# Ledger of designs, part 72: peptides against a protein of PDB entry 1BH9

Target 1, 89 residues: chain A of PDB entry 1BH9
Amino acid sequence: FSEEQLNRYEMYRRSAFPKAAIKRLIQSITGTSVSQNVVIAMSGISKVFVGEVVEEALDVCEKWGEMPPLQPKHMREAVRRLKSKGQIP

## One batch from the design tools (peptide; made by RFdiffusion4, then SolubleMPNN)

Design b2_p19_4_s1 (from b2_p19_4, 10 letters changed)
Fold by OpenDDE base, seed 4:
Structure b2_p19_4_s1 (fold): chain B 89 residues (1-89), chain A 19 residues (1-19)
Amino acid sequence: as target 1 above (89 residues)
Amino acid sequence: MGEEVARLIEELAKLLEEL
């Protein structure tokens, strides 16, 4: 990895969604209280999902002959591509 | 990453079934 890639990976690794926010979000969807384990699992899924979108967006950026930082257009195209690939609904 | 997501979804599903 380049230093830049390593730094991005470290930032990603250290990032986390606030547990309380995730808990409230899940509860708003399910209509019931959820356990700490459910919050942990959903936090992990959400982080991985964000990682996949960002990875695809970086690929889009590269394929368009552009350089980081990522822009909203890269993220939008990434989501479109992931949908077309059946990787997200 | 896809396999990791699948594993996490499966674990979440199990947890939700226990509610």
Scores: peptide ipSAE 0.034, ipTM 0.591, DockQ to the pose 0.047
Fold by OpenDDE base, seed 2:
Formats: C-alpha cells, sequence, structure tokens
Structure b2_p19_4_s1 (fold): chain B 89 residues (1-89), chain A 19 residues (1-19)
C-alpha cells in the first residue's frame, strides 16, 4: 500500500451507515418492522458493496489517466464493469 | 472481501427468513 491507499482503507474501515437510516430504508422496502440483527447484516453487506463500487471506480479513474476525487462518470463506469463481471446484479 | 460478502449474504438470508 501507498500511504494514501492505507489512509483510504482506514477511513473505509471506520465508516458505517447509521443504523437508524438503514432501518428506515429496509422498512420502507419491506413494509414491516425489522430486527436489529437484520439492520446489522444489511449495514455490513451495504458497506462491502459500497467498498467494491468505490474500489472499481478508483481503478477506472486511474486507467482513464485521471486523478481523484471520483466523479459520477467513474461511478457509472464502475457499476457497468461490476455488472459485466457478474459481481453485482 | 469475497468471503466476507458470502458470510454476510448467508447471515442476511437467515435473518430474512424471520420476516
Amino acid sequence: as target 1 above (89 residues)
Amino acid sequence: MGEEVARLIEELAKLLEEL
């Protein structure tokens, strides 16, 4: 890792979605109340998902010869690539 | 990370059965 990469990784590790927000989001989809365990699980998988997308977007940015910060075009291309790879639906 | 995702999916699947 470069120092920059390590720093990004540490920031990612320390980040988390607010439980209340995740709970509200899930409940908006399910139409029912959900347990804390469901919120925890969904929070975890969502964090991993976001991490994968961001990682791919950073790769896109680099391969296009561009520098951070990430732009919407990098995120869109990342999603396209991940779908193509079958990593996301 | 792939293994972590798999574990989370499995956990989530079990929890969703409770809904």
Scores: peptide ipSAE 0.037, ipTM 0.604, DockQ to the pose 0.048
Fold by OpenDDE base, seed 3:
Structure b2_p19_4_s1 (fold): chain B 89 residues (1-89), chain A 19 residues (1-19)
Amino acid sequence: as target 1 above (89 residues)
Amino acid sequence: MGEEVARLIEELAKLLEEL
């Protein structure tokens, strides 16, 4: 791995969603309270999901002959590609 | 990452059944 890749990985590893925000978001969708375990699980899957979107966006950026940092256009294209691959709904 | 996502989805599904 390049130093840049390692740095991105370390930034990802150290990132986390605030539990209170995740709980509130889920409750706004479900219309009911959720357990701490549901919040933990959702936080985990959300982190992995964001990681996959970012990875795809980096691939998009490279394929377009551009360099980081990522821009909204890379993220939008990443989501489109992941949908087309059936990786996200 | 795909295996980790699958594991987390399964875990989440089980927990959501408890709602």
Scores: peptide ipSAE 0.034, ipTM 0.594, DockQ to the pose 0.049
Fold by OpenDDE base, seed 1:
Structure b2_p19_4_s1 (fold): chain B 89 residues (1-89), chain A 19 residues (1-19)
Amino acid sequence: as target 1 above (89 residues)
Amino acid sequence: MGEEVARLIEELAKLLEEL
């Protein structure tokens, strides 16, 4: 890994979704209040999901011979490829 | 990554069953 790749990974690792936003989203689906542990679990799943999409998008960008930053076209292609591989619904 | 996601989903499923 390059120094730049390590720096991006560290920024990702330190990032988190706001707990209040996740709680509100879950409650809108379940119709009832949820525990802090449910919010933590859902936050973790969401972070991992975003990480997988971004990783695939970076691979797309590289394979297309393009330079960062990622563009919407890379993200759309990443989602298409992940669906094709059966890694996301 | 896939194994980590699966583990988190299983944990979430258990927590949701307690609601």
Scores: peptide ipSAE 0.034, ipTM 0.585, DockQ to the pose 0.047

Design b2_p19_4_s2 (from b2_p19_4, 11 letters changed)
Fold by OpenDDE base, seed 5:
Structure b2_p19_4_s2 (fold): chain B 89 residues (1-89), chain A 19 residues (1-19)
Amino acid sequence: as target 1 above (89 residues)
Amino acid sequence: MGFEVDRLIKELAERLLAL
């Protein structure tokens, strides 16, 4: 791995969704209150999901012969590809 | 087992993609 990859990984590792925001989002979906453990689990899953999208977007950027930072077009294409692969809804 | 969780994950993902 490159130093750049390590730096990106460290930034990703330190990132987190605010618990309150995740809780509100989940509750807006379920219509009921959720436990702290559910919030923690869904926060982790959400982080992994974002990581997968970003990883795909970086691959898109590279395949298009472009350089970081990622642009909206890379993210849109990443989502399209992941949907096509059945990796995201 | 886990159908409700799967649904929740799906809906969460859709909302995240809408941001």
Scores: peptide ipSAE 0.026, ipTM 0.534, DockQ to the pose 0.055
Fold by OpenDDE base, seed 2:
Structure b2_p19_4_s2 (fold): chain B 89 residues (1-89), chain A 19 residues (1-19)
Amino acid sequence: as target 1 above (89 residues)
Amino acid sequence: MGFEVDRLIKELAERLLAL
């Protein structure tokens, strides 16, 4: 990994969704209370998902010859690409 | 990994909806 990549992964590793927010979101969808383990699992999956989108967006940014920070256009293109790959439903 | 994540999301969603 380059230093830049390493730094990016460090930032990713340090990031987390607030458990309370995830819990509320899930419960809003399910209409019932969920366990701590469900919140942990969903938080982890969500983090990985966001990570994949961001990595794709960074690739888009690079391929377009642009520099960070990521812009909405990079994120939109990333989502489009991931959908085309079947990585996003 | 993306497909695996998608599968896991779907599986978890199904389980959550079944609660």
Scores: peptide ipSAE 0.027, ipTM 0.562, DockQ to the pose 0.052
Fold by OpenDDE base, seed 4:
Structure b2_p19_4_s2 (fold): chain B 89 residues (1-89), chain A 19 residues (1-19)
Amino acid sequence: as target 1 above (89 residues)
Amino acid sequence: MGFEVDRLIKELAERLLAL
């Protein structure tokens, strides 16, 4: 790992979705209240999902011969590729 | 990681629907 990669990983590792916001979002989708454990689980899964999309976007950026920071076009292409691979719905 | 994420999301969705 380069120093830049380590720094990105540390920033990712330390990042977290606000629990209250996640709770409200889940409840808006499910139409019912959810427990703290559900919020924790969904927060973790969401973080992994974001990590996967960002990883794919970095690969897109590299394959296009471009340099960070990531742009919206990289994120859009990443999502398209992950859908094509069946890795996300 | 993609398949694992998808599996976990689906599992969580099923659990949420069962509440």
Scores: peptide ipSAE 0.028, ipTM 0.564, DockQ to the pose 0.051
Fold by OpenDDE base, seed 1:
Structure b2_p19_4_s2 (fold): chain B 89 residues (1-89), chain A 19 residues (1-19)
Amino acid sequence: as target 1 above (89 residues)
Amino acid sequence: MGFEVDRLIKELAERLLAL
């Protein structure tokens, strides 16, 4: 890993979705209370998903001959590409 | 990774529907 990649990974690893927000979101969808373990599981899956989108966005940025930081256009293109690959719905 | 994430999301959704 480059120093930049390592720093990005550490920032990602230390990041987390607020548990209360995730709980509220799930409950708004299910219409019922959910356990702490469900919140933890959903938080983890969501974090992995965001990581994959960011990774694809970095690839887009590179292929377009642009430099970080990522812009909204990179994120939008990343989502489009992941959908076309069948990696996300 | 995308396929595995999708599988995990589906599994979690199924568990949530059982509550």
Scores: peptide ipSAE 0.025, ipTM 0.538, DockQ to the pose 0.048

Design b2_p19_4_s3 (from b2_p19_4, 12 letters changed)
Fold by OpenDDE base, seed 5:
Structure b2_p19_4_s3 (fold): chain B 89 residues (1-89), chain A 19 residues (1-19)
Amino acid sequence: as target 1 above (89 residues)
Amino acid sequence: MGREVAELIREIAELLERL
């Protein structure tokens, strides 16, 4: 692991979605109240998803011979690639 | 990174099985 990878990992590890925001989002979709455990689970899944997208976007950035920070074009391409690989719906 | 993510996924899976 490079120092840069470690730093990115540390930032990722410390990041979290606000529980209240996740709860509101889920409730807006389901139309019903959700338990704290559902919020925790969905927060974790969302964090993993964001991590996968960011990792793919970093790979895109590197493959295009570009330097950080990540740009919207890298994120859009990452999502397209993950969809094509069947890693995200 | 991979092990911590895998542990998180495991914890989430175990939690979802209880719901």
Scores: peptide ipSAE 0.038, ipTM 0.576, DockQ to the pose 0.049; fails the geometry check
Fold by OpenDDE base, seed 2:
Structure b2_p19_4_s3 (fold): chain B 89 residues (1-89), chain A 19 residues (1-19)
Amino acid sequence: as target 1 above (89 residues)
Amino acid sequence: MGREVAELIREIAELLERL
């Protein structure tokens, strides 16, 4: 890993969705209260998902010969690629 | 995939099996 990749990984590793925000979001969708375990599960899944999208977007950015920060075009292309790979529905 | 991410996925999988 480059120093930059390591730094990004460490930042990602330390990142987390606020439990209260995730809980409110899920409850807004489900219309019912959700358990702490559901919040934990959804937070983890969401973190992994965001990580995969960002990683793909960084790869897109590099392959296009562009420099960070990521732009919406990189994110859109990343999502398209992940869909083509069956990683996103 | 970093070891920590794999561990997180495992923990989530175990949790989901209990829901």
Scores: peptide ipSAE 0.033, ipTM 0.571, DockQ to the pose 0.049; fails the geometry check
Fold by OpenDDE base, seed 1:
Structure b2_p19_4_s3 (fold): chain B 89 residues (1-89), chain A 19 residues (1-19)
Amino acid sequence: as target 1 above (89 residues)
Amino acid sequence: MGREVAELIREIAELLERL
């Protein structure tokens, strides 16, 4: 891995959704308390999902002949493409 | 990727904190 790749991986690794916020969100939907393990699982799934969306957005940016940083238009197009592929609802 | 992911996670986290 290049130093840049390592730095990107470290930033991704250190980034996380706040457990309390995820817990509150799930509880608001389910109407019941959730375990810490459910919060951990949902945090992990959410992080993977965000990673997939960003990966698709980088592909969009490249295909449009544009350079990073990603813009909202790349993210919107990424979501559209992932929906079209059936990768997200 | 890693920076963009981190930025998006932070943005979503801020939205979730408003719930």
Scores: peptide ipSAE 0.026, ipTM 0.541, DockQ to the pose 0.896
Fold by OpenDDE base, seed 3:
Structure b2_p19_4_s3 (fold): chain B 89 residues (1-89), chain A 19 residues (1-19)
Amino acid sequence: as target 1 above (89 residues)
Amino acid sequence: MGREVAELIREIAELLERL
């Protein structure tokens, strides 16, 4: 791992979604209250998902010959590519 | 950049709080 990759991983590892926000979002979709365990599980899944999208967006940025920071166009293209690969719905 | 990933996660978290 490069120092830059390690630094990205460390920052990613320290980042988290607020439980209250995840709970509200799930409840808005399901129309019902959810348990704390569901919030924990969904928080973990959401973090992994964001990590995958960011990695793909960084690859997009590099392939386009551009430099960070990531822009909305990189994120949109990343989502498109992940969908085409069947990695996200 | 490691800082960018953390900032992006925070931005997404803030968006989720506003929904």
Scores: peptide ipSAE 0.032, ipTM 0.529, DockQ to the pose 0.671

Design b2_p19_4_s4 (from b2_p19_4, 8 letters changed)
Fold by OpenDDE base, seed 1:
Structure b2_p19_4_s4 (fold): chain B 89 residues (1-89), chain A 19 residues (1-19)
Amino acid sequence: as target 1 above (89 residues)
Amino acid sequence: MGREVHRLIEELAKELEEL
């Protein structure tokens, strides 16, 4: 891994969704209260999902011969590629 | 990544069965 890749991974690892916001979002969808464990699980899954999209977007950026920061065009192409690979719906 | 996602999904599924 490059130093830049390690730094990005560390920033990703330290990032987190606010539990209260996730709880409110889930409850808005389910119409019922949810446990702390549901909030933790959903937060983890969401973080992994964002990580996979960003990783694909970085690959797109590199393949296009461009440098960070990521732009909306990289994110859109990443989502398209992940869908085509069957990695996301 | 796949193993961690699977673990989280199983945990979520278990908790959702209680709703």
Scores: peptide ipSAE 0.065, ipTM 0.660, DockQ to the pose 0.046
Fold by OpenDDE base, seed 3:
Structure b2_p19_4_s4 (fold): chain B 89 residues (1-89), chain A 19 residues (1-19)
Amino acid sequence: as target 1 above (89 residues)
Amino acid sequence: MGREVHRLIEELAKELEEL
């Protein structure tokens, strides 16, 4: 890994979604209460998903000859590309 | 990354089966 990749990984590792917010979101979708373990699992999966989208967006930014910080257009294009690759629904 | 995702999916599946 480059220093930049390592720094991103460390920032990623230290980031977390608030448990209460994740719990509320899941419950709004399922219509039922969920356990703490479900919240933990979904938080982890969501974190990985966000990480994958951000890495794709950085690739988009580079391929367009642009420099960070990432803009909404990079994130939107990243999602389109990941869908096209079949990596996300 | 793949191993952690797999672990999280299995954990989630287990918890959902118990609901």
Scores: peptide ipSAE 0.058, ipTM 0.657, DockQ to the pose 0.046
Fold by OpenDDE base, seed 5:
Structure b2_p19_4_s4 (fold): chain B 89 residues (1-89), chain A 19 residues (1-19)
Amino acid sequence: as target 1 above (89 residues)
Amino acid sequence: MGREVHRLIEELAKELEEL
């Protein structure tokens, strides 16, 4: 792996959604209180989801012959591609 | 990634069944 890839992975690895925010979000959707384990699980899934979107966006950026930082257009195209591939709803 | 996602989904499903 390149140093850049390692640095990106490290930043991703260190990132986390605030538990309180995730809890509130889940509860707003379910209409019911959720356990700490549900919050942990959903936080992990959400982190993986964001990681997959960012990875696809980096691929989009490269395929378009552009350089970082990622722009909103890369993120929008990434989501479109992931949906098209059936990787996300 | 796939194994981690599966683990997290399984954990989430288990906890949601208890609601």
Scores: peptide ipSAE 0.066, ipTM 0.657, DockQ to the pose 0.047
Fold by OpenDDE base, seed 2:
Structure b2_p19_4_s4 (fold): chain B 89 residues (1-89), chain A 19 residues (1-19)
Amino acid sequence: as target 1 above (89 residues)
Amino acid sequence: MGREVHRLIEELAKELEEL
């Protein structure tokens, strides 16, 4: 890993969705209360999902000969590519 | 990452089935 990659990885590892916010979001979708385990599971899945999208977006940025910070166009292209690969729905 | 994602999905599925 480059120093930049390590730093990004450390920041990613330390990042977390606020449990209360995730709980509220899930409950807004499901229309009912959810357990702490559901919140934990969804938080983990969401973190991984964001990580995968960001990783793909960084690859897009590099392939386009551009430099960070990531722009909306990189994120949109990343999502498109991941969908095409069947990695996200 | 894939194993952890799989575990989390399974855990989520189990918990959602109980709702």
Scores: peptide ipSAE 0.067, ipTM 0.659, DockQ to the pose 0.047

Design b2_p19_5_s1 (from b2_p19_5, 15 letters changed)
Fold by OpenDDE base, seed 4:
Structure b2_p19_5_s1 (fold): chain B 89 residues (1-89), chain A 19 residues (1-19)
Amino acid sequence: as target 1 above (89 residues)
Amino acid sequence: SLLEKLLQEAIQRYVEAAS
């Protein structure tokens, strides 16, 4: 892999959603308190989801003949494409 | 996918480093 790819991975690997924020978000949706394990699980799922969207967005950017950094239009198109592929609801 | 490939490489490096 290129240094750029490795750098992107390292940034992704090091990134994390604050536990408190995730907990509050989940609780706002469920209406009830959630356990630490639920927060951990959802944090991981969310990170994977973001990763998949970003990867698709990078593909969009490339297919459009553009260069990073990603822009909102790339992210929006990525979501549309992932939905059409049935990869996200 | 790129992400999967990167993860696989990372896991491999980790295993090698831990061995």
Scores: peptide ipSAE 0.019, ipTM 0.451, DockQ to the pose 0.037
Fold by OpenDDE base, seed 1:
Structure b2_p19_5_s1 (fold): chain B 89 residues (1-89), chain A 19 residues (1-19)
Amino acid sequence: as target 1 above (89 residues)
Amino acid sequence: SLLEKLLQEAIQRYVEAAS
């Protein structure tokens, strides 16, 4: 990996979704309270998911001949491509 | 935001799959 790729990975690795926000979001979907362990598990799963989308978005940005930072259009196109590939429902 | 929407989608899919 290049220095730039490693830098992006480190920033990604150090980032985290706020537990309170994740908990509230899950509860809004399930309709009931969830345990701390469920929040931790979902936080990890969500982080991996977002990471995969960002990776695809970076590829989109490059293929379009554009420079960082990523824009919403890159993220939306990434999601479309991942769905097309069957990597996400 | 877009990030929040992606997060919601991920959580929703997991909950549905586990139900």
Scores: peptide ipSAE 0.053, ipTM 0.599, DockQ to the pose 0.052; fails the geometry check
Fold by OpenDDE base, seed 5:
Structure b2_p19_5_s1 (fold): chain B 89 residues (1-89), chain A 19 residues (1-19)
Amino acid sequence: as target 1 above (89 residues)
Amino acid sequence: SLLEKLLQEAIQRYVEAAS
């Protein structure tokens, strides 16, 4: 892969949702407290999910003949497409 | 924000699937 791809991967790898925010969001849904390990697991799952959405959004952006950076409309369309394709529930 | 909404959706789906 190219240097640009490597650079983008590094930026993605270094990105992470704040643990406190993840914890709060999980607890707001479950209605109960969660362990640190649950937060870690969900952080990873969420990161992968967001990554997949972003990848689709980049495709949407390209197909619409537009240039980065991604806009909310690209992300929203990406989610719609992934849902329609059954790639996300 | 949009990112927060996506995160909430991901977490919600996982929790529902696990329960």
Scores: peptide ipSAE 0.057, ipTM 0.602, DockQ to the pose 0.053; fails the geometry check
Fold by OpenDDE base, seed 2:
Structure b2_p19_5_s1 (fold): chain B 89 residues (1-89), chain A 19 residues (1-19)
Amino acid sequence: as target 1 above (89 residues)
Amino acid sequence: SLLEKLLQEAIQRYVEAAS
């Protein structure tokens, strides 16, 4: 792997969603309080999801002959493509 | 995917370091 790719992975690995924010988000959807374990589980799932979207967006950016940083248009297209692939609902 | 490959390499490095 290139140093750039490895560096991106390290940044991703070290990143995390604040538990409080995740908890609030889940509770806004469920309408009820959630346990700490649910927050932890959902945090992990969300991180993986974001990673997949970003990866797709980077591919889109490259395919369009553009350079980082990623722009909203890349993210939107990434989501569209992932939906088409059946990777996200 | 790239992420999967990177994760695999990270795991491999960890295993090697722990051995």
Scores: peptide ipSAE 0.020, ipTM 0.441, DockQ to the pose 0.035

Design b2_p19_5_s2 (from b2_p19_5, 12 letters changed)
Fold by OpenDDE base, seed 5:
Structure b2_p19_5_s2 (fold): chain B 89 residues (1-89), chain A 19 residues (1-19)
Amino acid sequence: as target 1 above (89 residues)
Amino acid sequence: SLLDELIEGALNKYIEAES
């Protein structure tokens, strides 16, 4: 790993979604209250999802011969590619 | 339920990512 790559990983590792926000979001979708464990689980998957999108976006950026930081166009393309691969709906 | 499926999927993906 490069120092920059390690730094990005560290930032990702330290990052977390606020539990309250996640809880509210889930409940807005389900229409019912959810347990703490559900919040934890969904927080985890959300973090993984973001990581996957970012990783794909970084790949896009590189393949396009561009340099970080990531731009919206990289993120949009990443999502398109992940959808194409069937990794996200 | 949809929620159950989401939870199961989330847990599996999380565990996989952390492993």
Scores: peptide ipSAE 0.033, ipTM 0.560, DockQ to the pose 0.051
Fold by OpenDDE base, seed 1:
Structure b2_p19_5_s2 (fold): chain B 89 residues (1-89), chain A 19 residues (1-19)
Amino acid sequence: as target 1 above (89 residues)
Amino acid sequence: SLLDELIEGALNKYIEAES
């Protein structure tokens, strides 16, 4: 990793989804209450997913010869590529 | 890598939650 890339990952690692919001979202789907551990697990999985998409989008932006910040077109292309690679269903 | 560590951590939490 470059120093810049490592710094981005560190900022990503420090970020988090609000637990209350995640809990409400899960309960709206399951129709029943969920434990704190389930919320933590789902938050972590969701965060990893977002991280993979953002990393791919940054790669797209660079390969297209464009400069940050990321735009919707980079995110859409990232998802398309990840699906093509089988990394996203 | 840092990303690998995050993935491993998330998976471990998921496994523990399902136990």
Scores: peptide ipSAE 0.033, ipTM 0.573, DockQ to the pose 0.035
Fold by OpenDDE base, seed 3:
Structure b2_p19_5_s2 (fold): chain B 89 residues (1-89), chain A 19 residues (1-19)
Amino acid sequence: as target 1 above (89 residues)
Amino acid sequence: SLLDELIEGALNKYIEAES
């Protein structure tokens, strides 16, 4: 892949969600406490999800003949496309 | 790819956490 893609992957690799925030969010949804392992797992899954949405959004941006940075419209369209593909609920 | 590696890593962590 290109140097540009490599740079994006490196930034993605370095990024992470705050454990406390993830824990609070999960507990808000489940209504009960969760283990550290669950938080770690969900953090990783969430990171992958964000990465997939961003990748789709970049594809949308390109197909629309536009250039980064991504805008809300790209993200909204990305989500729509991923839903239509059955990749996300 | 790097993305694939991240996906695999995340999935493994999830499986491990659930086991």
Scores: peptide ipSAE 0.032, ipTM 0.572, DockQ to the pose 0.035
Fold by OpenDDE base, seed 4:
Structure b2_p19_5_s2 (fold): chain B 89 residues (1-89), chain A 19 residues (1-19)
Amino acid sequence: as target 1 above (89 residues)
Amino acid sequence: SLLDELIEGALNKYIEAES
């Protein structure tokens, strides 16, 4: 990794969704209470999902010959491409 | 890749949580 890539990784590694917020969100969707393990699992999956989108967006940015920071157009295109690849619903 | 490893880890945690 370059220094920039390493820095991004470190920021990503340290980031996390608030457990309370995730718990409330899941319960709002499922209509039932969820365990701490479910919250932890979903938090991790969500973090990975965000990571995949960001990684794709960075690829889009590079392929378009543009430089960071990422813009909404990169994120929108990333989502479109990931859907096309079947990586997200 | 790092992301693949994270995905695998997250999936395993999810499976464990559902068990």
Scores: peptide ipSAE 0.032, ipTM 0.572, DockQ to the pose 0.034

